Peptides against a protein of PDB entry 4PN1. Designs and how they scored, part 49

Target 1, 261 residues: chain A of PDB entry 4PN1
Amino acid sequence: KIEMNFLNKPIVPDTTKVISNFLTHYLITEPVEHVEIEAKLGTLIDLETQNRFEFPVMNETILNPEFNLRTRFESDMTASEHKYLNEFLNQAFRDSQKPGRLPFAYKHTKQVDLFYETEDNSRDKIRVSKNQSDNQVLACVKKRRVADLFLYCPNDAFDIRISISDELPVSMPSGNQQPSLTRLKDRVGYVHQEIKIDLTKTTQNDPVYDTTERHELEVEFGNIADLRDRAQKAKDGMEAPLFRRVQLFMDNVRILRREHS

## One batch from the design tools (peptide; made by RFdiffusion4, then SolubleMPNN)

Design b1_p13_3_s1 (from b1_p13_3, 8 letters changed)
Fold by OpenDDE base, seed 4:
Structure b1_p13_3_s1 (fold): chain B 261 residues (1-261), chain A 13 residues (1-13)
Amino acid sequence: as target 1 above (261 residues)
Amino acid sequence: MLPQEVLDQLYKP
């Protein structure tokens, strides 16, 4: 008989605890009503060097948000990297359809995001998302970034930003308002065990600048109600369900950030 | 049945 350790009990990695506590804060302690929780793959850039951030650590490390490391996060990747991840996820999807596996769900969405200024001239813009095929309104929200947690991943192709956002549903802007920005999104979404993985190509037409294309990969908690329930249980002293869910999420992120051409 | 979009990928040659 093999035991896990000398206590023969599961031990939770410190990373899982830190992230779980971070999530619990914005789920329970200071609850965000319309919370979105996502991880984006990207690169921590050192503002001094304009290169990828370097820190004296040898593995995945959560950066302390209390320290200003003079970094920015670029949630973009090369077309080649993005293509590779698309191929990888397509293969993962196919493999998951085999007997004995839990299948991925898949959705391909082409949408346009229209950004409008708010009447109060707040920094947060109203985003109207429409389906490109039928012009159906998919969402009208005001998204506010609440908090970020950065993971420096020296051994992987990407660093990670975990973001807490508030996606407040709002009324459609008046018909007389023109969008300040329009973005075309070609998105493929994969869902496995209620964790959403989205690959998005975003095309932005800037009247001043040339058309830019962005390549993003995000991993999102697809069942916020369940996550909130788990977080509440954690606050009540039963942490295991939350830890398991966070571990699953992070394992998926870890798989993706290691993949590169 | 696999969605056609999975087969075609996001990137057109």
Scores: peptide ipSAE 0.160, ipTM 0.774, DockQ to the pose 0.014
Fold by OpenDDE base, seed 2:
Structure b1_p13_3_s1 (fold): chain B 261 residues (1-261), chain A 13 residues (1-13)
Amino acid sequence: as target 1 above (261 residues)
Amino acid sequence: MLPQEVLDQLYKP
């Protein structure tokens, strides 16, 4: 008979605990009402060197937000990396359709995001998202970034930013108001076990700057109600359901950040 | 199951 360890009980990785506590704070302790929780693949840039940040660690490490490391996070990747991930996820989708697997769901969406200034000149703009094909309104929200947690991943192509955001539904801006910014989004979305994986190609026309194209990969918790329930249970002393969900989320992120062209 | 042809790519050759 083989046992897991000398206690013969599961042990939770410290990374899982830290992330779980982070999520619990913004789900339960200081709850964000319309919470979005996502991880983006990108690069931690050292502001001093303008290169990828270097930290004296050998594996995935959550950076302490209390320390000013003089970094910025770039959520962009190269077109080749993005293409590779698209092919990778397409293959993963196909493989998941096989007997004995849980299947991916797939959706390709093209949308336009229109950003409007608020009357109070707040930093947060109103975003109206429309389907490009029929101009149907998909959402009208005011998104506020609440918190970030950064993971430095020295062995992988990408670092990770986990973000807590508040997506407040708001009324449509007045018909006479012009958007201050327009973004075209070409998004392929994959859903597996209620974890959403989105590859997004964003095109933005700036009147001053050349057209910019961004390539992003994000992983999102697709069932916030379930996650909140798990977080509440964790707060009440039953942590296992939350830990399992966070572990699943992070394993998906880890798979993706290891892939590169 | 979506046919391969339905699996749209962000990048087409």
Scores: peptide ipSAE 0.027, ipTM 0.705, DockQ to the pose 0.014
Fold by OpenDDE base, seed 5:
Structure b1_p13_3_s1 (fold): chain B 261 residues (1-261), chain A 13 residues (1-13)
Amino acid sequence: as target 1 above (261 residues)
Amino acid sequence: MLPQEVLDQLYKP
């Protein structure tokens, strides 16, 4: 008979605990009302070298936010990398349709994001999202970044930023206001077990600069209510459901960050 | 099931 360990009980990796605690804080302790929780693939850039950050660790490491490491996070990737990930996810989608698997859902959306200045000159702009095909308003929100957790991943193509944001629904800007910025988004979305994976190509027309194109991959918790319930249970002493959900999320992120052309 | 033919890619060959 083989046992898992000398206690014959599952053990939770420290990474899972740290992330779970981070999430619990903003779900339960200081709750964000309209919380969005996502991981972005990107690169930690050392501000001194302008190259990828080098830290004296050999594996996935959560960076302590109390330390200023003089880094910035670039959530962009090359068109080639983005294409590869699209192909990879398409294959994963196809494979998930096979008998005995849980299927992906898929959605392709093209939207326009219009950014408006707020009357109070707040740093946060109002974002109106519209469907490109019919100009239907999809959302009108003011998004505030609440917290970030960075994972340095020296063995993988990408580093990770886990972000907690507050997406506050707001009223539409007055009809007389002109957008300060317009972004075109071409997004393919994959959902598996309520984890949402988005590949987004963003085109921004700057009146001064050439059209910039950005390529992003995001992984999001698709069921915040469930996650909050799990976090509450964790706070009440039942941590296992939260840990399992966080582990699922992180395993999906880990799969994606390893993929590169 | 979404047919393979319906899958739109961001990048077409």
Scores: peptide ipSAE 0.026, ipTM 0.625, DockQ to the pose 0.014
Fold by OpenDDE base, seed 3:
Structure b1_p13_3_s1 (fold): chain B 261 residues (1-261), chain A 13 residues (1-13)
Amino acid sequence: as target 1 above (261 residues)
Amino acid sequence: MLPQEVLDQLYKP
């Protein structure tokens, strides 16, 4: 008989614990009401060198947010990388439809995001998302970035930013208000076990700057109510359900960030 | 408006 360790019990990776604690803070301790929790693939850029940040670590490392490392996070990738990930996810989708597997769900959405200034001149803009085909309103929200957690991943194609956001539903702007910014989004969404994986191509026309194109991959917790319940149980001393859910999320992120063209 | 062609580069499964 083989045992996994001298206790013959599963052990939780430290990364899982740190992320779980981070999430629990914004789910339970200082609860965000309309919380969105997502991981973006991208690159930690050293502001001094303008190259990828170099840290004296050899594996996935959560950066302490209390330290100013003079970095920025670029949540973008090349068109080639984005295409590769799209093909990879398409194959994963197909494979999941086979008997004995849990299937992916798939959704393709083409939307326009209209950004409006708030009457209070708050830094947070109102985002109205409309379907490009019929102009139906998909969402009207005021999104506030609450917190970020960065993972430096020296062995992978991408670094990771986990973001906590508050997506407050708000009323539509007045019909006479003009958007300050318009973005076109083409999004393909994959859902597996209530974890959402989105590939998004964003195009923005700036009257001053040339048309910019952005390629993003996001991984999101698709069931916040369940996650909040798990976080509450963790606060009550039962951590295993939360750890399992965070582990699932992070394993999906780890799969994706290792893929490159 | 960006050409729809740029948006259609995301392949369906």
Scores: peptide ipSAE 0.051, ipTM 0.638, DockQ to the pose 0.014; fails the geometry check

Design b1_p13_3_s2 (from b1_p13_3, 8 letters changed)
Fold by OpenDDE base, seed 3:
Structure b1_p13_3_s2 (fold): chain B 261 residues (1-261), chain A 13 residues (1-13)
Amino acid sequence: as target 1 above (261 residues)
Amino acid sequence: SLPQEWLDQLYHP
């Protein structure tokens, strides 16, 4: 007979605990009312070298936000990498439709994001998202990024930024107000077990810097209410449900960050 | 399973 360890009980990886605590803070301790929690694939750039940051660790490592590591995060990838991930996720979608599997859901959205200045001239802009085909309003929000947690992943193609944002629904800007910025988004979205995976091509026209295209992959918790309930249970001493959900989320992220062209 | 061609792609030849 073989046992897992000398206690014969499963243990939780430290990464899962750290992330769970981070999420619990903004779900329960200092709760963000309209919280969005997402992980973006990208690259930690060393501000000194302008190359990918090199940290003396050999595996996935959560960086301590209390230390200034002199880095920036670039939530972008090459078109080739992005295309590969699109193909990879499409195949994963197909495979999940087979008997005995839990299926992906799929949605393709082409939208335009219009950014408006607020009356108080705050840093947070109002974002109006519209469907490109019929100009239907999809959302009108004021989004504020509350906190970031960075994972350095030396063995993978991408590093990870987990972001906590406050996405406040707001009234539409007045009809006479002009947007200060416009972005076109072409997005394919996949949902599996209430975890959302989005591939997004963003096009922005800048009169000074010409047209830029960005390629992003993000993983988001699709059921915040459930996550908040799990976090509350964790605060009350029952941590397993939260750990399991965070583990699921991170396993999906880990799969994706290892894939590249 | 759904055919691959039924899925929209961000990249076309």
Scores: peptide ipSAE 0.099, ipTM 0.741, DockQ to the pose 0.014
Fold by OpenDDE base, seed 2:
Structure b1_p13_3_s2 (fold): chain B 261 residues (1-261), chain A 13 residues (1-13)
Amino acid sequence: as target 1 above (261 residues)
Amino acid sequence: SLPQEWLDQLYHP
């Protein structure tokens, strides 16, 4: 006979609890109506040194947002790293097609994002997303960043930003308006157990600056309704379903941030 | 910049 611990009951890692509480707040307590919840791989940069932030911890650590750590988060990676992750995920996709596994879904999309200024001159721009191939409008939203949670990961290639955003559907801008910014997105998307993993190459032309490319990897909760239900249950005293979902999400993130060439 | 072709290599060697 073997038991998992001296209580013979599951124990939840503190990281899971903290993230779960964070999500519950913006799902239930102070609910964001059109919530998007994603984790991005990147680097916490120390504003003083302009190098990767160094904190006296030895493993994955959620940074306390109450402390000004004088950091910025760069949600970018090298083209080489991005290519490697693409190859890695392609292999994971192939492996998941084998008997006994839950399969990945895969989709390659090319999108153009057009950003428009709002009439109220708010910082939030209207984003019109179109399919590059046929110019079909995919979405028209006003996205607002609501909250961030940063994970410092000293043993891995990347740090993590978990972001809560509000994607408010809005009407199309007037036909007379010109976009202030245009971004091309080449996105490879993988979905496993309703967790979305996207590799995105973004190209932006700036009239003043040279063409810039960004290489991003993001992990998103693909079923917000289910997540909200789990969060509600957690508020009602049954936390296990939420914890399990957050654990799954974070394990996927952990796999990805560890992977490097 | 690297070509965009590497982003969709699911069926490539």
Scores: peptide ipSAE 0.026, ipTM 0.624, DockQ to the pose 0.014
Fold by OpenDDE base, seed 1:
Structure b1_p13_3_s2 (fold): chain B 261 residues (1-261), chain A 13 residues (1-13)
Amino acid sequence: as target 1 above (261 residues)
Amino acid sequence: SLPQEWLDQLYHP
């Protein structure tokens, strides 16, 4: 007979608890109405050295937002890394189609994002997303970054930023307005158990600077209603459903950030 | 689910 531990009951990793509490705050305590919750792979950069941040820890560590560590987060990777992850996810997709597995869903999309200034010159811009093939409007939103949680991952290729955003649907800009910024997005999306994994190539044309291309990987909670329900249950004293969902999310993130060519 | 043959990549070497 084997038991899990001397109490013979599950224990939750501290990372899961911390993230769960973070999410609960913005889902329940101070609820964001049109919330988007995603993790991006990238690099914590030390502003002093301009190199990857170094902190005296040996494993995945959530950074305390109360401390100014003089860092910035770059949600980018090399084309080769991005290509490798694309191949990796394609293989994962194929493997998931086998009997006995839960299958991935897959979608390839190409869209253009047009950014417009608001009349009040607010920091938040209006984003109009259109399908590149037929110019169909996919979304028109005003996105506000609400909060970030950073994970320093010294053993992995990437660090992680978990972001809470508010994506408020808004009316289309007037026809006389010109976009201040245009971005082309080429995105392949993978969905497994309502966790969305997106690989995105973003091309931005700058009139002064050369065209820049960014390579991003994001992991998103695909069912916010379910997550909010779980968070509410957690506030009510039943934490297990939330912990399980956060654990699933983070395990997917951990798989991805460990992969490198 | 999409057929396996429809799976594509962002990069085409």
Scores: peptide ipSAE 0.037, ipTM 0.680, DockQ to the pose 0.014
Fold by OpenDDE base, seed 5:
Structure b1_p13_3_s2 (fold): chain B 261 residues (1-261), chain A 13 residues (1-13)
Amino acid sequence: as target 1 above (261 residues)
Amino acid sequence: SLPQEWLDQLYHP
């Protein structure tokens, strides 16, 4: 008779536990009210060398946020890599429409984000998001970055940043205020089992610098209420539902970061 | 000033 291990019970990898604990802190322990939880593909850059950071590990590793590694995270990729991922996700969408599969949902959105300074001179800006075609207001929020967790992935094309943010709904800025920054977004969004995968082309005009373009891929938890419920159960001693959801999320991230042309 | 459509759109018959 074949068994899983000498206890014949499932065992949870450390990566899943660490991420689950990280999420539980900001969902339950010190709860963020309007929480957004996303992972971005990108590159950890060594500030001294300006090259990809090198750490003496051989596999996916969560970096300890208490250590100053003198790094920055670049949430960007080449146009070629971005196009490849778009084609890959399009194929995954098509395959999911077949009988016996759970289908993807798909949406293409063109959005403009207008950033305004706050009256309290806080570092956080008010973001007004509008649809480019009809100028309809989609959202008006004050977004605060609460925490980051970085995964160094030496065997893959990309490193990962998992971010906790607070997106507080706020009133529209005064009509007399001018935006300090405008950002155009062309986004293709995929949803599978309430996990959101977005490919975004971002164009930003800087008054001092030339127009910059970025190509981003992000993975987001689409059902925060369910995730918060799972986190509460974990605090109460039932960890399995949270671990399963985090494992699903991370497996999707792992698939994407391994794909390259 | 608006970005051109760059990402491949899915065909929905």
Scores: peptide ipSAE 0.036, ipTM 0.594, DockQ to the pose 0.013

Design b1_p13_3_s3 (from b1_p13_3, 8 letters changed)
Fold by OpenDDE base, seed 4:
Structure b1_p13_3_s3 (fold): chain B 261 residues (1-261), chain A 13 residues (1-13)
Amino acid sequence: as target 1 above (261 residues)
Amino acid sequence: MLPQEVLNQLYKP
């Protein structure tokens, strides 16, 4: 008989605890009503060097948000990296359709995002998302970034930003308002065990600058209600369900950030 | 296996 350790009980990695506590704060303690929780793959850039941030650690490390490390996060990758991840996820999708596996679901969406200024001139813009094929309104929201947690991943192709956002549903802007910004999004989405993985190719036409293309990969908790329930249980002393869900999420993120051509 | 044409593809070959 093999035991897990000398207590023969599961032990939770510190990373899982830290992230779980971070999530619990914005799910339960100071609850965000329309919370979105996502991890983006990207690169921590050192503002002094303009290169990838270097820190004296040897593995995945959550950066303390209390410290200003003079970094920025670039939630972009090369077209080649993005293509590779698309191929990788397509293979994972195929493999998941085999007997005995839990299948991926997938969706391919082409949408246009229209950004409008708010009447109060707040920094947060209203985003209207429309389907490119039929012009159907998919969403009208005001997204506010609430908090970020950064993971420096020296051994992987990407660093990670976990973001808490508030996606407040709002009324459509008046018909007389012109969008300040328009973005075309080609998004392929994968769902496995209620964790959403989105690859998004964004094209932005700037009247002043050349058309820019961005390549993003995000991993999102697809069942916020369940996550909130788990977080509440954690606050009540039953932490295991939350830890398991966070561990699953992070394992998926870890798989993705290690993949490169 | 699903045909390649039904898979999500962001990039044309």
Scores: peptide ipSAE 0.229, ipTM 0.816, DockQ to the pose 0.014
Fold by OpenDDE base, seed 3:
Structure b1_p13_3_s3 (fold): chain B 261 residues (1-261), chain A 13 residues (1-13)
Amino acid sequence: as target 1 above (261 residues)
Amino acid sequence: MLPQEVLNQLYKP
């Protein structure tokens, strides 16, 4: 008989615990009402070198947010990398449709995001999302970035930013207000076990700057109510359900960040 | 119907 360790019990990776605690804070301790929790693939850039940040670690490492490492996070990738990930996810989708697997769901959305200044001159803009085909309003929200957690991943193609956001539903801007910014989004979304994986191609027309295109991959918790319930149980001393959900989320992120063209 | 692969592609070949 083989045992997994000298206790013969599963052990939770430290990364899972740290992330779980981070999430629990914004789910339970200082609860964000309309919380969105997502991981973006990208690159930690050293502001001094303008190259990828170099940290003296050999594996996935959560950076302490209390330290100013003089970095920025670029939530972008090349068109080639993005195309590769799209093909990879399409294959994963197909494979999941086979008997004995849990299937992916898929959605393709083309939308326009219109950003409006708030009357209070707050830094947070109102985002109106419309379907490009029929101009139907999909959402009207004021999104506030609450917190970020960065993972430096020296062995992978991408670093990770986990973000906590508050997406407050708000009323539509007045009909006479002009958007300060318009973005076109082409998004393919995959859902597996209530984890959302979105590939988004964003086009922005700037009157001063040439048209810029961004290529983003996001992984999001698709069931916040369940996650909040798990976080509450963790606060009550039962951590296993939360750890399992965070582990699932992070395993999906780890799969994706290792893929490269 | 186009194969789902074509529908799921952000990039035209």
Scores: peptide ipSAE 0.108, ipTM 0.729, DockQ to the pose 0.014
Fold by OpenDDE base, seed 1:
Structure b1_p13_3_s3 (fold): chain B 261 residues (1-261), chain A 13 residues (1-13)
Amino acid sequence: as target 1 above (261 residues)
Amino acid sequence: MLPQEVLNQLYKP
C-alpha cells in the first residue's frame, strides 16, 4: 500500500494557503462589494536598477507587502511573447474540444474604453467601455484598486501580480464631459472551469509620446459568488473547497507564465 | 486552421 505522506492526508502548498488567506480577507473579512480578482503576467522591476528585480530565492515566492522592496510591476510583454501565448491558448482550446475533456469557451471582443475625471477630482476615473462595432455601452464603472499581491517567479519568463479591485457601477458621465483618455482594446478571452484567461492588446494614442501598444495577459476568477462561498466556508473551518479553487487558478497561471517562445 | 483560430487571433499570420 502506498500513502501520500506519513499522515496519509492531503497537504496544501503554502503558496495556496497564503493566497487563499489574502482572498478571504477581501471576500469575507473586509468584503469588497463588486470585487474583481485577477492575476496579471508581467515583470517586477527594481526601481534602482530598472532591471528585473532579483531576490535571493530559487522558486515562486509571494512577496511580503509589509516590505518596500522598491519595485514596480510592469504589466506588459512583447508582441512576440503575446502572439506565442495566443497561439498556445488556441492550441489548448482545440485540445479541450476532444472527447473526455472540459471545453474552453472563447470570445473575441473589440472595445473602446473612455476614461473620465470624477466630479470630486478623485484619483479613481470613470471608465465607459463601448463595443467598437456598434458603439453600444458595455459597462460604466469606477474601478478602485484595493490590494495587490506580488509573486516573484525567478524560473519563469514572468512575475505575477494578483490584484483585488472594486468595480463600482456608476452613472454615465454628463454629455458635456470629454474623456481624459481613450484606449482601444482588442481582447481574446478564454474560459475554462470558470477561470477567465484574457489576452488584451491595448492601443493608446498619446499626443506627446505617439501611439503606444500594450500586451497583457490576465487570469481572472469568473465566478466570484462561488469563490466568496468557498471563502466563507474556509473562514468557518472548511478550507478544502477554497484551496482547490485557488490551486486551479494558480496552476493555470503557472502554465501560462512558463510558456515562452 | 479551425474557424475559431481565425476568430481568436490578435495578430496577423
Scores: peptide ipSAE 0.199, ipTM 0.789, DockQ to the pose 0.014; fails the geometry check
Fold by OpenDDE base, seed 2:
Structure b1_p13_3_s3 (fold): chain B 261 residues (1-261), chain A 13 residues (1-13)
Amino acid sequence: as target 1 above (261 residues)
Amino acid sequence: MLPQEVLNQLYKP
């Protein structure tokens, strides 16, 4: 007979606990009402060197937000990397359609995001998202970044930013308002076990700067209600359901950040 | 109908 360890009980990785506690705080303790929770693949840049940040660790490490490491996070990747991930996810999608697997769902969306200034000149802009094909309004929100958690991943192509955001639904801007910014988004979305994986190519025309294209991969919790329920249970002393969900989320993130062209 | 693989591509070949 083989046992898991000398207690013969599952043990939760410290990373899972830290992330779970982080999520519990913004789900339950200081709850964000319209919470979005996503991980983005990118690069921690050392502001002093303008290169990827170097920390004396050998594996995935959650950076302590209390320390100013003088870093910025770039959520962009190269077109080649993004294309590779698209092919990778397409293969994963195909493989998941096989008997005995849980299938991916897939959606391809082309949208335009229109950003409007608020009357109070708040830093947060109103974002109106429309479908490019029929100009149908998909969403009208004011998004506020609440918190970030950064993972330095020295063995992988990408570092990770986990973000808590508040996406407040708001009324449409007045018809007389002009957007301050327009972004075209081409997004392929994959959903597996209520974890959303989005590859987004964003094109922005700047009147002063050349057209910029960004390539983003994000992983999002697709069922916030379930996650909140799990977080509440964790707060009440039953942590296992939350830990399992966070572990699933992080395993998906870990798979993706290891892939590179 | 385009093959699913084509529909799933962000990048033109």
Scores: peptide ipSAE 0.167, ipTM 0.776, DockQ to the pose 0.013

